# Designs tried in a protein design run: peptides against a protein of PDB entry 8HF1. Part 75

Target 1, 320 residues: chain A of PDB entry 8HF1
Amino acid sequence: NVMLYATKPTEVMVSFPHQEQVLTVTRLISAEIEKFYVSLDLMNIGVQPIRRSKSLQCLRDPSKKSFVKQLFNDFLYQMKEYGIYAASIAIISLIVEFDIKRRQAETLSVKLMHRTALTLCEKIRHLLVQKLQDMTYDDDDDNVNTEEVIMNFSTPKVQRFLMSLKVSFADKDPKDICCLVFVERRYTCKCIYGLLLNYIQSTPELRNVLTPQFMVGRNNISPDFESVLERKWQKSAIQQFRDGNANLMICSSVLEEGIDVQACNHVFILDPVKTFNMYVQSKGRARTTEAKFVLFTADKEREKTIQQIYQYRKAHNDIA

## One batch from the design tools (peptide; made by RFdiffusion4, then SolubleMPNN)

Design b2_p15_2_s2 (from b2_p15_2 with V1L K14L)
Fold by OpenDDE base, seed 1:
Structure b2_p15_2_s2 (fold): chain B 320 residues (1-320), chain A 15 residues (1-15)
Amino acid sequence: as target 1 above (320 residues)
Amino acid sequence: LPPIPILSPEELPLL
């Protein structure tokens, strides 16, 4: 039980400017998704047979339309919160998922729905990649994965996170690094992982220093939708992190499931701490004597964030 | 409890 450990990591907050993404491409993408939602609402996909799964889970099987909207809403969130570079990676996950769903479609109407969603994702991908290429003289897709492109097309939060990683880990021994990165959403783990792979590969001081992995917690809503591949991958990622073959783990807030991860020397909270439990569980992983617990705050939310963290610190100290 | 330091961009080297 992580709550029972009086861990006193060095808590640090990193401020970042609130930047409204005024990119024309983001507005265009949002408008294309909104138009798609209107079209999606008009699509007759038929009455979906309520799969007779066990009675209580049946009520939460989102309509195939609701699931499509959820994925695009999660994409829009990632584009807003992490930037267009992270969005260019996030859209690939949607493409893969909609292609799988298109192939698995039991009806022509559902197949068409997923095909239309996929076509929109390819259009969005092209718009994002084209915008990333505006900084490169060469039309090669590989040239968009530079440190400069990643930084310039990331939100201030992500920029400060990447700078924090560079400063914290440049030219360090990989064995001395045990880093956790907490994000709120499942899909964010994958896009931040892809972003970090490209950033590390483009940053000489981090090459061969940081080996990232990600872990998505089990959606308690449907363990049956976790592909056998995803479960194998999660087990492998955790094992690599335990064995020191990976030294940075990106995880969603799913430490509630008692994932026994080693004592870490760095814990980054990339997204806002929404609950006391998340604060205690994430902070409770920073267990080394020199452990750092790093939070990010927008300048506009600085006071509110500080007050919230002080309340959590007090409440944690009253229990410890 | 000690105050939490809040680092500006320029103070990131203190991490």
Scores: peptide ipSAE 0.494, ipTM 0.944, DockQ to the pose 0.632; fails the geometry check
Fold by OpenDDE base, seed 3:
Structure b2_p15_2_s2 (fold): chain B 320 residues (1-320), chain A 15 residues (1-15)
Amino acid sequence: as target 1 above (320 residues)
Amino acid sequence: LPPIPILSPEELPLL
């Protein structure tokens, strides 16, 4: 009985300095969003037509205001965790969403609410782009997508992630690469995807080597909130990754039960590992010979992060 | 279980 010891992936941790980049532009953006929340709370959007369930309570649908606040809170999180460059990409997704909601508005008051949110997003976009241009002598919008601008306006975590990709994949055969990148939040997948497209295009050693895709986990709460477009995108992204037309996939949460993804040689965990299940399932994708499982930690949280990962390693070894 | 290596910025080429 040759017990084929399944080759355990090599676990590596990359440290980064804990720098709270307190930029004037980030304070201005946060203050404009807080002023908008005060204005939003004062807006009378009226009674929303709830689809007929049998109880006559015209509940004010707090969901439409709550959704607007959720999108801006997720934007503020991305700006803090990933930096100004990532925020300039994230704000475009808010602009698109609020323009769709403005066009789909059933009432004039809801249309005006989404219009006010859209005008704020356009102001935020201009403040971010202007700050990215402060490093370039040329006013051309294409000049903000350089390797230097991306690196300088990214958080230390994102800088170390991009450096780790460059060292790991520079001048390699794209066929030999099967990489997963795990992030905590759904909206972060699309933001980091846009950042990686621009970074790969600006980095000669990664051009034609890395082809990124992104996939968002299914919302466990209801299949009715998953747009037909999002389901079509997920199916296409998975198929491109299976066919080898994409070799790097960005995922929010673990690829849920029933998404068969190939054995990967690299797994990057960009955000903190919060659960044992996330640790086991993400590590379980690094199944090739010499597979790498890469974690990121702030220097300030290093000891706590190491202790948590050793607890997960022990618990995983006691089950196997 | 072997210790997990912690790479500094200068040690990234060991990835």
Scores: peptide ipSAE 0.494, ipTM 0.944, DockQ to the pose 0.638; fails the geometry check
Fold by OpenDDE base, seed 4:
Structure b2_p15_2_s2 (fold): chain B 320 residues (1-320), chain A 15 residues (1-15)
Amino acid sequence: as target 1 above (320 residues)
Amino acid sequence: LPPIPILSPEELPLL
């Protein structure tokens, strides 16, 4: 019962400027994905065998095309919301997923579809890496993971998030840190995890202070489709966070699924709070003395965001 | 309820 804990965290909101300038590379990538969708719609992949799972709710295994479109739409969202640097990490996850699906393809037409998706991901990766290298004097791929490159190719939201982590945790004892970072989408957990690994490694004041992990909620698809590796990773990440071997956990809306995480001293909400339940559950994890609950808002949405949070605060006090 | 502080970039050290 998250509602019963008497310790109210300090609520803080961090403002960030709205990014109006769309880079030429992001427009080019979006146009290449749109061209690929036209090509994908013309592909004849045949009738997919309906794997009747034993539950009569045949969750229509999303057509193999719908899954491909979902992954690229999630990538486009991450590129828009988190920036080019985060997108360069996100595209690697698509490459890995489409390579697995290509190898598991039961038909030549499905194998070709996943191969075409991979070729597009490789092109997108090249365009992103080339753009990250525009700030480096040396063509060496290792130079793209600097604090400067990460900051310059991140959205204002991500810049303020990274600055908030640096201010909160610079030169702190790792044992005194228990931080949650909430994101909306499952794929964002891994993307922000990869970004944080590189940022922490490039930031001396955070080296050996922050040890990040990520957890993904159970897929809304049957637990039978969760890879044994994904389930093992989730259990290991949660255990490392419980044991104090990790002190920063990135999670999606996992609290609705009954994952019990410990009481934390910091909770960051990187994405907009869309529901009262998400507000109560995430805030209810900030339970230590002097716990902080940090929200982010675009300046253009500041008034709407603050009014929504005041409504949730009022509703939470009326039921507590 | 106390107002929620809204920090600018320059006010982040108050976190």
Scores: peptide ipSAE 0.499, ipTM 0.945, DockQ to the pose 0.638; fails the geometry check
Fold by OpenDDE base, seed 5:
Parts: sequence; C-alpha cells; structure tokens
Structure b2_p15_2_s2 (fold): chain B 320 residues (1-320), chain A 15 residues (1-15)
Amino acid sequence: as target 1 above (320 residues)
Amino acid sequence: LPPIPILSPEELPLL
C-alpha cells in the first residue's frame, strides 16, 4: 500500500487592521433603512390566504415583510464587511429582486411594498455612486471602476485580498491557475464577483490572467424558490471552471456535498472559518503539490483565529 | 506541526 501522502497545502494567514469605516454616507444609508422598517411595519399588507403550498416560507412570513428586511440586513452586512464599493454592486441585486417581486405581486398592497423598497434601493445606489465619484474629476460613471477607487472604498480585508491576488497571479499563465475563493453568504458571491470583474479589468497585470466565475449554493430553504435561471447559471459556471474557461471560482461556504470541483492550487478563505467541516472541505480542495490555503484575519481577532485554526489542524491530523 | 506564517502588508510578496 503506497500511502499516497496527500501533499498538505501550505497554510498562510494574512492580517488586516481593524478599521471602523466611520463614513457619513454609511450612517445616512443605515438611517434611511431604519426609517423604512418603521414604515414597513405600519403597512397593512393583509393576511394572505395560507395556500397549503408545502414550503415552510409561506407559513413563516404571510406578509413577506421579513424577507424584505432580510435583503436590506444582508446589504448592510456587505457594506460593513466589504466596503462602499462592494455595496454599490450589492444594491443592484436588491433592485433586481424587488423589481421581480413587484412585477409578480398578486395584490396592490404587496406591489406597493416592493415599489417602496425599490425606490429606497435607487436612492441608496445614488448615494453610493455619488460617494465613489468624490474621488474622480470626471462625471463619467466608468471612472468609478478604477483600481484606486476600488481599493480606497474597500475594507482592509478586501484590500488585502485584492493585493494577495495581484501578488499571487500578476503576469502568470492563465492555464497554471486554479483558484477557489470561499465566502460565508450566498449574496456575497455575486458581490465579490462584480468587484473582481471591475478590479481585473482595471489591473493590466490581471486582465488576461484571471477569469472569475461564481457559484451560489442551492437555497436550502426550498429548491422551488431557486429560479430556473439561477440553476442554469450554476451549472454553466461549474462547467466553465471544469473546462478551464474560468480559473477563479467564488463559492459560498455551503459547498453542498457533491459539487465535484477539480484539484486547485489556490484556496482563499475571505470570511472566518466557523466550523471544522468547512475547514476540512475547503482545505481539501487545495490538492496540488504546491497548493496554497490562505486565510484572512483582523488583527483584533488574530489570537482567537490562530487558536481556532490550530485546533482544526490538530483534529484534521488526528483523523488523517 | 509547523506554525502558520502570518503575513503583514509588507510580507504579501512572500505569498
């Protein structure tokens, strides 16, 4: 029995400063969302008749108000964790979702609720874009997608991630790159994908090197709420990554057991590793001889993160 | 087990 010593990837941790983004625009946006929640709670949407559709969601939110609040809470989280530039991309996903829900609304009250949410998203988009333009001399919307604007309006975590990509992949052959980027949340995959498209396009050393894709985990709440379009997109994105037409894949930490992805040479964990299973599954994708497994930590959480990763490393070595 | 290296900003070129 040749013990195939599965070459353990080189584990690296990148530190970043804890910076509270004390921006007037982020406070204004948060205050506008809170005012909207007060207005939303006062909206009489009526008791929707409980259609016995077996989906637990129709039972949990007959008014669909909690779903609207969830989308704005996820946006506020992305703005805090990734910065204003990432938030300008994230808000577009809310605009698209609320426009779909507005068009699909069976009642005038539900249609009005989604219209009010959409109007708030357009206001937030304008406030974000205006703030990005404060660094540009030209009124052209294309000037907000520069490397400088992306870096200055990103959190220290995202700045270190982008710097790590540039150092790791500048002027390399695209065929020699198989990179995974793990994030915690489904919506973050699309947000970081849009950020990376703009960053790669603005960075000459990466423009012809990195071709990103994103894969969203299945919606665990009900496969019936997953659009046929989302399922087609996921299958296409996975196939492009298998065929080498994409060399960087952004995944949510919910790697469903059974997404067969090839062995990668780089794995980045952008968000904190919360479970041993996530650690083993993500690290187990870095399977080439020179594979790198890169973690990010705030300086404030450095000691706690190191201790947690050391415990996971020990437990993984006791099983292997 | 070898310690995990923790890179500063200035050490990112070592990635």
Scores: peptide ipSAE 0.476, ipTM 0.941, DockQ to the pose 0.584; fails the geometry check

Design b2_p15_2_s3 (from b2_p15_2 with V1I I4L P5K)
Fold by OpenDDE base, seed 5:
Formats: sequence, C-alpha cells, structure tokens
Structure b2_p15_2_s3 (fold): chain B 320 residues (1-320), chain A 15 residues (1-15)
Amino acid sequence: as target 1 above (320 residues)
Amino acid sequence: IPPLKILSPEELPKL
C-alpha cells in the first residue's frame, strides 16, 4: 500500500527552453516516413486468417500494418522529444524488431512489408549518423559518442536531464546512489538507456559512478510475444538493480505492474506526469532520507505543470 | 550550455 507512506522527498522542478530543433534531417526523415505510410496503405497484405491464439488478445490487426505504423510513430516521438542522438539509438530497435518480424512472416506480402520498413530504417539510420558525423572531423562511428555530440544533438529536456545527472552524481560513491528514471513510453526506456551508456562512458566523472539498467513493463500483448531473451533480460536487470550491481534504473509504468523496486534516493521524471497515480507511485519510490524527486518541464508549460503538481500534492495530502 | 535553472524548492508552490 504505497499511498499510506507519506514520503516527503525534496521535489525539484527543472525547466528547459522550448527549442524546436528544425533540423533539415528531421524534416527529411518525417517526410520519408509519411511517404512510407502512403505506400504501406496501398500494400495488399491479403486477409490473413485470424489465428485465434488461445490468448484472448485478438491481434486486432490481421494486416500488422498498425504495428509497423506504431513503431515509426514511437520513433518520431523519440526524435522530437529526445533529439536526433536518441533517435540514432531508437532506430536500431526498429531495425531489430522489423528483422524479427520479417523472419517470422507467414506470407510473402508480410515479409515484403517488413523488408520495406527495414530498408527505410536503414536509410533513416544513415541520415542520422551522417548528421552526427557533421560535427566530427573523423568518420569513425566511435567519434559520434562524445559528450559534445550527445549534448549538441539532444533536446533541451535531455540536455537538462544529463546535466542534472552530472551535477547530482559526479565523483559520488556508486553504493550511495539508487536512482530511478521514469519515462512514459516503453520504447523510450531502451533509447534513453543506450544514450546514458554512451554519455556515462564519455563523461569521466560518471564512468565508474553510474551503472544503468532499463526495465520495460510487461506488454499487455501475450507473454508469447516477449522473447525468452527479453524476459531473461528484464529479470536480470531487476536483479542487478536489487543487488546494487546497477544503481540507475530506467522504467516506464513499472510500478503499476507491482514490480517491487527498493527505496531510492533519486527519482527523475523525464516525461510529463500525466496521472495522479504516476505522481504518487513514482514519488513513493523516493523513500530514503533526503530523497530527491525531480520533474522536467518546458518553460512554456511551467505554470500549467506547477498547478498540476500542486493539485496532485493537495490530493495526496487529503488521502494521507 | 546554460546553467541548470533548478527552480529552488522555494520557487515551487509551497503547500
């Protein structure tokens, strides 16, 4: 019963400027995805027989087109919300997913659809990597993973988040850190994890201080679609965080799934808090003495965010 | 990189 413990962490709000990075590359990528959607809608995938999987979750779209669009929409969201550096990591997850789906395709038309999606992802990856390399004199892929490149190609939100990590944890003892990072979307966990791995390795003050892991909620989609590998990864990541072998956990909605994580001294909410339950549950993990609960808001949304947090605090105090 | 304008806990509405 997480609601009954009046955890009073120090609540901090970090504001960031709303900069629309109007990069030509982001416009090109968006236009290529939109062209692909038009082509995808015209693809005759045929009526696949609805295999009534014994799991009551009817895969409602026999065409699987909606799933392809969802992955690209999630990618576009990550590119917008986190920047082109995060997008360069996010696109790799799409490549892996579409390659799996291509290999699992029961029909030639579905195989072709996933192949076309994969080809687009490779094109997007090249456009992103090329843009990251524009700041580097050397064409070596390792040269795009510098602190400078990560910071310059991240959104102001991500820049402020990374700076907040550096200020909070520079030269700290790893054992004194138990950090949660909450994100809204499942796919963001892996994207921000990859970004943090590269940032930590490029930042001497953090390299031996932060050991990140990520945890994605159980897909409401049948445990049949979670690869045995993904389930093993999630179990291992949780165990590493419990054992203190990882001291930073990136998670989405995981608290709703009843995954018990230890009391943390830092909780970062990277995305907007949309629900009272998310506020109470995430704040309720900041249970140590002098725990910090850090929120991020765009300057334009600051007043609205402040008022929303005030309402959540009031509602929390009225039930505690 | 502009310094973190951490809104102090004092700049957050005190309940």
Scores: peptide ipSAE 0.075, ipTM 0.713, DockQ to the pose 0.139
Fold by OpenDDE base, seed 4:
Structure b2_p15_2_s3 (fold): chain B 320 residues (1-320), chain A 15 residues (1-15)
Amino acid sequence: as target 1 above (320 residues)
Amino acid sequence: IPPLKILSPEELPKL
């Protein structure tokens, strides 16, 4: 029982200014996605054969259009919550997914739909990369991955997260670090992983200190839809974290399904804690005597966040 | 770089 044996970690709250940086590029990208949704609604993809998964839980396979809209909505969320730099990494994951779906398309109409989505993703990628290059004197793609570019094109939340990593882990022994980073959404794990790889590589004090991995929770979507590659990656990432070959794990909050993660000395909650269960489960991973549990809050939401954490602490003490 | 306001549990306003 995770609740009974947890040493109470030191809880830390990091505040960040609410910046609605409405950049012109983010407005252009949003408008292009909205135009694409109008076009997508007009596409006749025909009656799709319902692949009867052998599991009697026919979760209605989301319409192939609904899945396309979900990926772009998740991208728009990542761009808003994490910034343009994170969005430049997130869009690559959409490109890969739509290319796979295009190749797996059973009909010409579905193939064309995924091709149109892919063409939009390449346009979005170009707009994002061009905006990252506006601060670089050299047009070379390698110059957009500097600490300065990452920090400038990240949201205040992500800036404070990266600074918290630097302050917490600069020049430490990699063996003394066992860090979890919780995010709300599955696709955010890979986006923040890519951002952290580039940030760590650009930050001398972290380059040989932090080795990140990411873990995606099993989708409640049938294990038949998870690629054999994704399942192999998840097993490898968990094993590397257990063996100490990775010391920072990015995960979505769905640790409920039996992933025994070792006791950690640092737990970062990058996204808002929405439930008491998420609070207890994530905090219950910070089990060392000196463990830190770090929360992020916008200054405008600070009071509400403090009240919510106080309610969760009270409820946790009433159950313990 | 703006200073990290890391608030310890003690620096969190006591409600």
Scores: peptide ipSAE 0.065, ipTM 0.706, DockQ to the pose 0.120
Fold by OpenDDE base, seed 1:
Structure b2_p15_2_s3 (fold): chain B 320 residues (1-320), chain A 15 residues (1-15)
Amino acid sequence: as target 1 above (320 residues)
Amino acid sequence: IPPLKILSPEELPKL
């Protein structure tokens, strides 16, 4: 019996304008990644030994090329969905991952593949940082982390999210805040975490109010690939959030493993709710009497989103 | 089923 806690949080929907940021830099980055994919497809890295892990048929890409493409596709998604500022943080995660994979490479050809990917990431990082600096008179990297730069280089969705945080939490007592932020993808957790750290630090009304953490849902595919460091960090982040040392937790939608998080007073769904289970599970964390469950929708998708939420509410009431 | 409260752009701080 999943105790469907009959939580009745105040459901709020924030609309944002559908704006495709067609920046020249985004086009250039996309073209460089596409050019890299052509070169990557031509790379002979040999057949990787199929390590038959006895657990389920996640056919690990025997070439490791699909993993490289997945990371860049995830980056392109983050750049599109969250903006240039978020992309400047997201690219660092790719740099770290490709450097690890380069060092762990069993063959020279695989090492060279990851080195080429890393070189592209450094080029992309430079292009992004340069674009953020175009609004700053000073070449100092610290000057790109202002509230203004973050807002101007964020998508309308992220802008409305940050504004919603500011309105919700400005000058509040940190102890009265228990906030969850749900995102779809695991890499988005790190990206939005870095963005929030910089935004909170640049926003006086939030500096001593919000202490963010993130949680990457376990890849159900293999606990063996989670570094011991990542597992320790996740445990620490959860503990800090339980102890009230952190009051905002960014989670990926892969909450299928019932992370027993305390009752929260705010739940933000930054990405579209794609499943009934996600709706019920995320809403079920907003358990206080004054709890808010906040959704974000593009204006063009508002009606479709409303209808989907009403269907989920109906289905929830038919089970409760 | 109670309606969703839709926050208009006007209910948010002006950028």
Scores: peptide ipSAE 0.122, ipTM 0.776, DockQ to the pose 0.408
Fold by OpenDDE base, seed 3:
Structure b2_p15_2_s3 (fold): chain B 320 residues (1-320), chain A 15 residues (1-15)
Amino acid sequence: as target 1 above (320 residues)
Amino acid sequence: IPPLKILSPEELPKL
């Protein structure tokens, strides 16, 4: 009986300064979204049909207004947590979603609501791109994707994450890399994926070293809300990661019980570990020899985070 | 911009 001693990963804490630099542009964008919410509340879109799912959970299909507010609230969160550069990518996802919803609108009032949301997203995109261009001498949109622009318009958390990737993976063999990046929110996966594509392309030491993919966890909320495209993307992304065609996977949840992901040598937790389950399941993916489990914390929350991790370690040892 | 001490993964505080 060869007892496979599961090698415990090395746990690493990266601290970052809590700089709430509220830029003028972020204040303007927040104020425009708040004005839009007032206008949205006054819009008459009629009574929306409640889809009753066959299961006894009357999940109230979020009102078409509630969904619009959710997308903008998620955008505001991403702009605050990840910075202006990440926000410039995140806003494109809102533009695509509102254009789809505008085209699929069954009523003129709903079509107008999604059109007004789309016009606001286009204004926000312009304000963000203009702010990224303030560092470039050339008005060309391609100049906003440099390592320097990405770093300067990212939050201290994202800066430390990108630096940790560069130091961890510079000039390594792509075959020796199996990396997971955990984020809290579904929309953050796409945003950080787009940011990483641009960062890797702009960083010579990571070009041809890191090939990112993203996977959004299946919300156990009804398979009816997952588009056929999202399910196809998830299957393709997992397969590419298994085949070694991708070596970095961004996830919004622990890959549910039953997604066999190979033993990873690096696990990054970009957002705060809020639950014991998240800690155990994410750490449990770092299973190779010399595996690293990297946590990010604000300096102000460092002691509280350390204490919480020690509590989770104790609780895990009491169950094992 | 204060020089970000790029803590190498070796210089990162072990938990």
Scores: peptide ipSAE 0.045, ipTM 0.730, DockQ to the pose 0.091

Design b2_p15_2_s4 (from b2_p15_2, 4 letters changed)
Fold by OpenDDE base, seed 5:
Structure b2_p15_2_s4 (fold): chain B 320 residues (1-320), chain A 15 residues (1-15)
Amino acid sequence: as target 1 above (320 residues)
Amino acid sequence: LPPLKILEPEELPKL
């Protein structure tokens, strides 16, 4: 029970300026997705036969259109919250998903729908990569993964997070690092993982120091939608972190009750703490001596965040 | 790079 031990990690708040990146490319991408939604709503995919399995009745959107919109809405969120560089990684996950769904399509209409979505994702990928290349003198695709490009095309939140990692872990022994990074959304785990791999590889003082992994919580919707591959990945990632083969773990859920992870010395909360339970459970992973619990807040939300953390601390002390 | 404005833990409300 994480609630029984009042861990007293050093709580740190990192503020970042609220900059709306008004980039022409982000507006163009948003407009292309909106045009696609209009087209998607007009697509007649037919009435899919409702297979009468008692448990699956509520989860099969017979149109599968809602799921397509969800993936693009999640992508738009990643682009807004983490920046263009993170979006260039996030779009690859959509490409993979729509290609799988296209191959698994039982009808020509559903196959065409996923093909159209995939074609839009490839267009978006090209627009993003082209924009990353605008800062590189060389047309080599490898040149877009530099520390400079990652930093310039990341949001102020992500910039402050990467700088906090660099300052916290530069030239340290990998064995002395046990770091958790909490994010709100499942797709953010994969996106920030890919960003961190490229950032660590481009940053000499971190290259042999940080070994990231990611874990996505179980799908509450259906274990049948978790590919055997995703379940194998989750199990392997947790084991690597337990064995010390990975020292940084990105998580979207507060680690389910019973995922015993080692006592961590660093916990980063990249996204806003929305619930008391999330605060207590995430803070409760910072259990080592001198453990740090790091929060990120926009300057405009600083006072509100401070008040909320004060309320959570009070409520935590009243139950401890 | 913009300097990290780390709020010192002291600037967080102490209960």
Scores: peptide ipSAE 0.110, ipTM 0.727, DockQ to the pose 0.121
Fold by OpenDDE base, seed 2:
Structure b2_p15_2_s4 (fold): chain B 320 residues (1-320), chain A 15 residues (1-15)
Amino acid sequence: as target 1 above (320 residues)
Amino acid sequence: LPPLKILEPEELPKL
């Protein structure tokens, strides 16, 4: 019996303008990644020994190429959905991952593949940072982390999200805040976390108010492939949020897998609600008397989103 | 900054 406690949070929908404006830098980066995919397909890395995980389910791509393409496709998604500033943070995660894999490479061909991917990530990082510096008169890398640069190089969705945080939490007591931010993808948790750290540090009204953490989902990849480090980090992040050392938690669909987080007074859904289960579970975390459940929608999708929320509300009331 | 257009709960479909 999942007691669907009838949580009655205040539901809020924030609209944002749909920007189809593809910047020249984003087109250049996409074209460099596509050129790299052609080169990657031509690389002979040999047949890697299929380490069958004990759990039979994840045939590791014996070429390891599909994983490289997945990371760059996830990066392209972050750049499109969250903007150039979030992409500058997301690319660092790829650099770290490819450097680890380059060091752990069992063959020279696999080592070269990860080195080539790393070289492309450094080129992409330079193109992104150079574009962020177009608004700064100072050549100092530290000057790209201002509220103005973050806002101007973020998508309208992220701009509205940051504004919603500022309006909701400016000058509040940190103890009165328990906030969840839901995102669709695992990698989005990391880049939105990095973006929020810089935004909070650059925003005086939030600097001593919000302490963010993130939670990375268990990969549907066998628990045998989760690094001991990732599991330790997840436990530490959850514990900091329970202890009140963090008051904002960024999470993906991970809460579907039974991670018990405390009752929250704010729940933000940064990405579209795709399932009834995600709607009920995320809304079900907003349990305080004055809890807010905040959705973001493009103006173009507003009507479709409204109708979808109506359907989910009806279906929820029919079960309650 | 452009004003935050929040749809109030009253502007969402009432059941």
Scores: peptide ipSAE 0.092, ipTM 0.722, DockQ to the pose 0.138
Fold by OpenDDE base, seed 4:
Structure b2_p15_2_s4 (fold): chain B 320 residues (1-320), chain A 15 residues (1-15)
Amino acid sequence: as target 1 above (320 residues)
Amino acid sequence: LPPLKILEPEELPKL
């Protein structure tokens, strides 16, 4: 019961400037996705056979169109919240997902729908990579994975997160680090994982210090949609984190399923804390006396965030 | 409860 541990971690809030990155490329990508939605709505994919999953929870299999729109909406959210660099990684995950769905397509119409989505993802990937290359003065060094490119094409929130990691963990013993990073969305775990791999590899002070992993929560919609590969990856990632072979774990809020993660000395909340339960559960993982619980807030939302945290603190003390 | 420590953007190392 996470509530029983009166863990008093040091609570830290990092502010960041609200920049609406008005990049022409982000507007172009958004317009291409909206144009694709119009085309997708006109596609006749036929009546899908209702796969009777043996589970009595006929959760309506989301229409294959609704699932395609959800993935692009999640991508647009990641591009807005984390920046163009994170979006260049996120789009690869969409390419992989749509290629799997294209190969698994039971009808030619569904196969064509996923093929059209793939062609759009490839166009978006090209636009993102081209924009990341615009800052490389050397025509010969196509390496968009430098610390400079990552920082320049990340949102102020992500910049402050990366700086906070560097300050917290530079030249430390890997064994003294047990870090959790909480994000709201399942797909953000993979995106931030890829960003952190590239950032750690480009940052000498974090090389051989941080070994990131990610845990994707179970898909509550259907256990049957979880690939055997995803389930194997989740088990392996948790085991590596327990064994100390990984010292930074990126998690979505789906820790409700009682995943026994060890006591951590650092907890970062990269996305806004929307619920009291999320506050208590995430803070309850920072169990050491020297543990840090780090929040991020936009300057415009600072006062509102402070008041919300004080309300959660009061409510937590009234229950303890 | 200890006060919430707030870090301003200026308190982080400039890259």
Scores: peptide ipSAE 0.195, ipTM 0.790, DockQ to the pose 0.385
Fold by OpenDDE base, seed 3:
Structure b2_p15_2_s4 (fold): chain B 320 residues (1-320), chain A 15 residues (1-15)
Amino acid sequence: as target 1 above (320 residues)
Amino acid sequence: LPPLKILEPEELPKL
């Protein structure tokens, strides 16, 4: 009966102002993606082969167009939820993916589709980098990775998250830190990882204190779609976190898949807690003495978030 | 149920 000795973590909620910062650059990028969707719908790429999975679920292999739209929709979400600095990192992942898909294209029409998507990503990258440079006197790309630029071009949620990390971990021994950061979306793990690398490097009090890793959940879609490289990387990232070579792990729902990670002293939930399972599983990782479970909420959603957490706590106590 | 500890904006370092 190991359940009786679980130290209950201290639950902390951090509020942030809901600012719909409608930047001119964000409007321009959204309009360029919408124009691209109209063009994409007119493209003739032929009939895509239906891959029959051996499972009786005819998962329609997402049309190559649907996958392109999904990546841009995920990018638009990240730009809205995390800000234009995070978007400048997120767009690089789209560039890499569309270049791979362009090279792997079996038909000229599919190759052209991925080339057009790649050209749009390069335009978006230029618009984002130019906007980050508006605060720098020097035209060098390295000057956009300062603590000041990261903070000013991040959403209030991300600002409060970074401030909470600085308060929690400034000048601490790296060995005393075992931190999890939960995000909702797979692509957010890599985006927030890149943001944290730059933030830690620009913040002296966190430099040599925090060593981040990320981990992406197994796609609930067939293990055959996970690249051998992704599976090797996931195993390596988990092992580095177990060995103490990394002390902060960014993850999306990975713990629902039965990945065993050590007891942590800090758990941050960067995105809204949408499910009871997410609440129980993420909170259940904060098991050390004086462990903290930190939630973020917009001020307008504060009461609704509190009520939802009380419902989850009640439901958890009724099962325990 | 134990209350949530709410950190007010003032309890976070001002930039």
Scores: peptide ipSAE 0.122, ipTM 0.772, DockQ to the pose 0.414

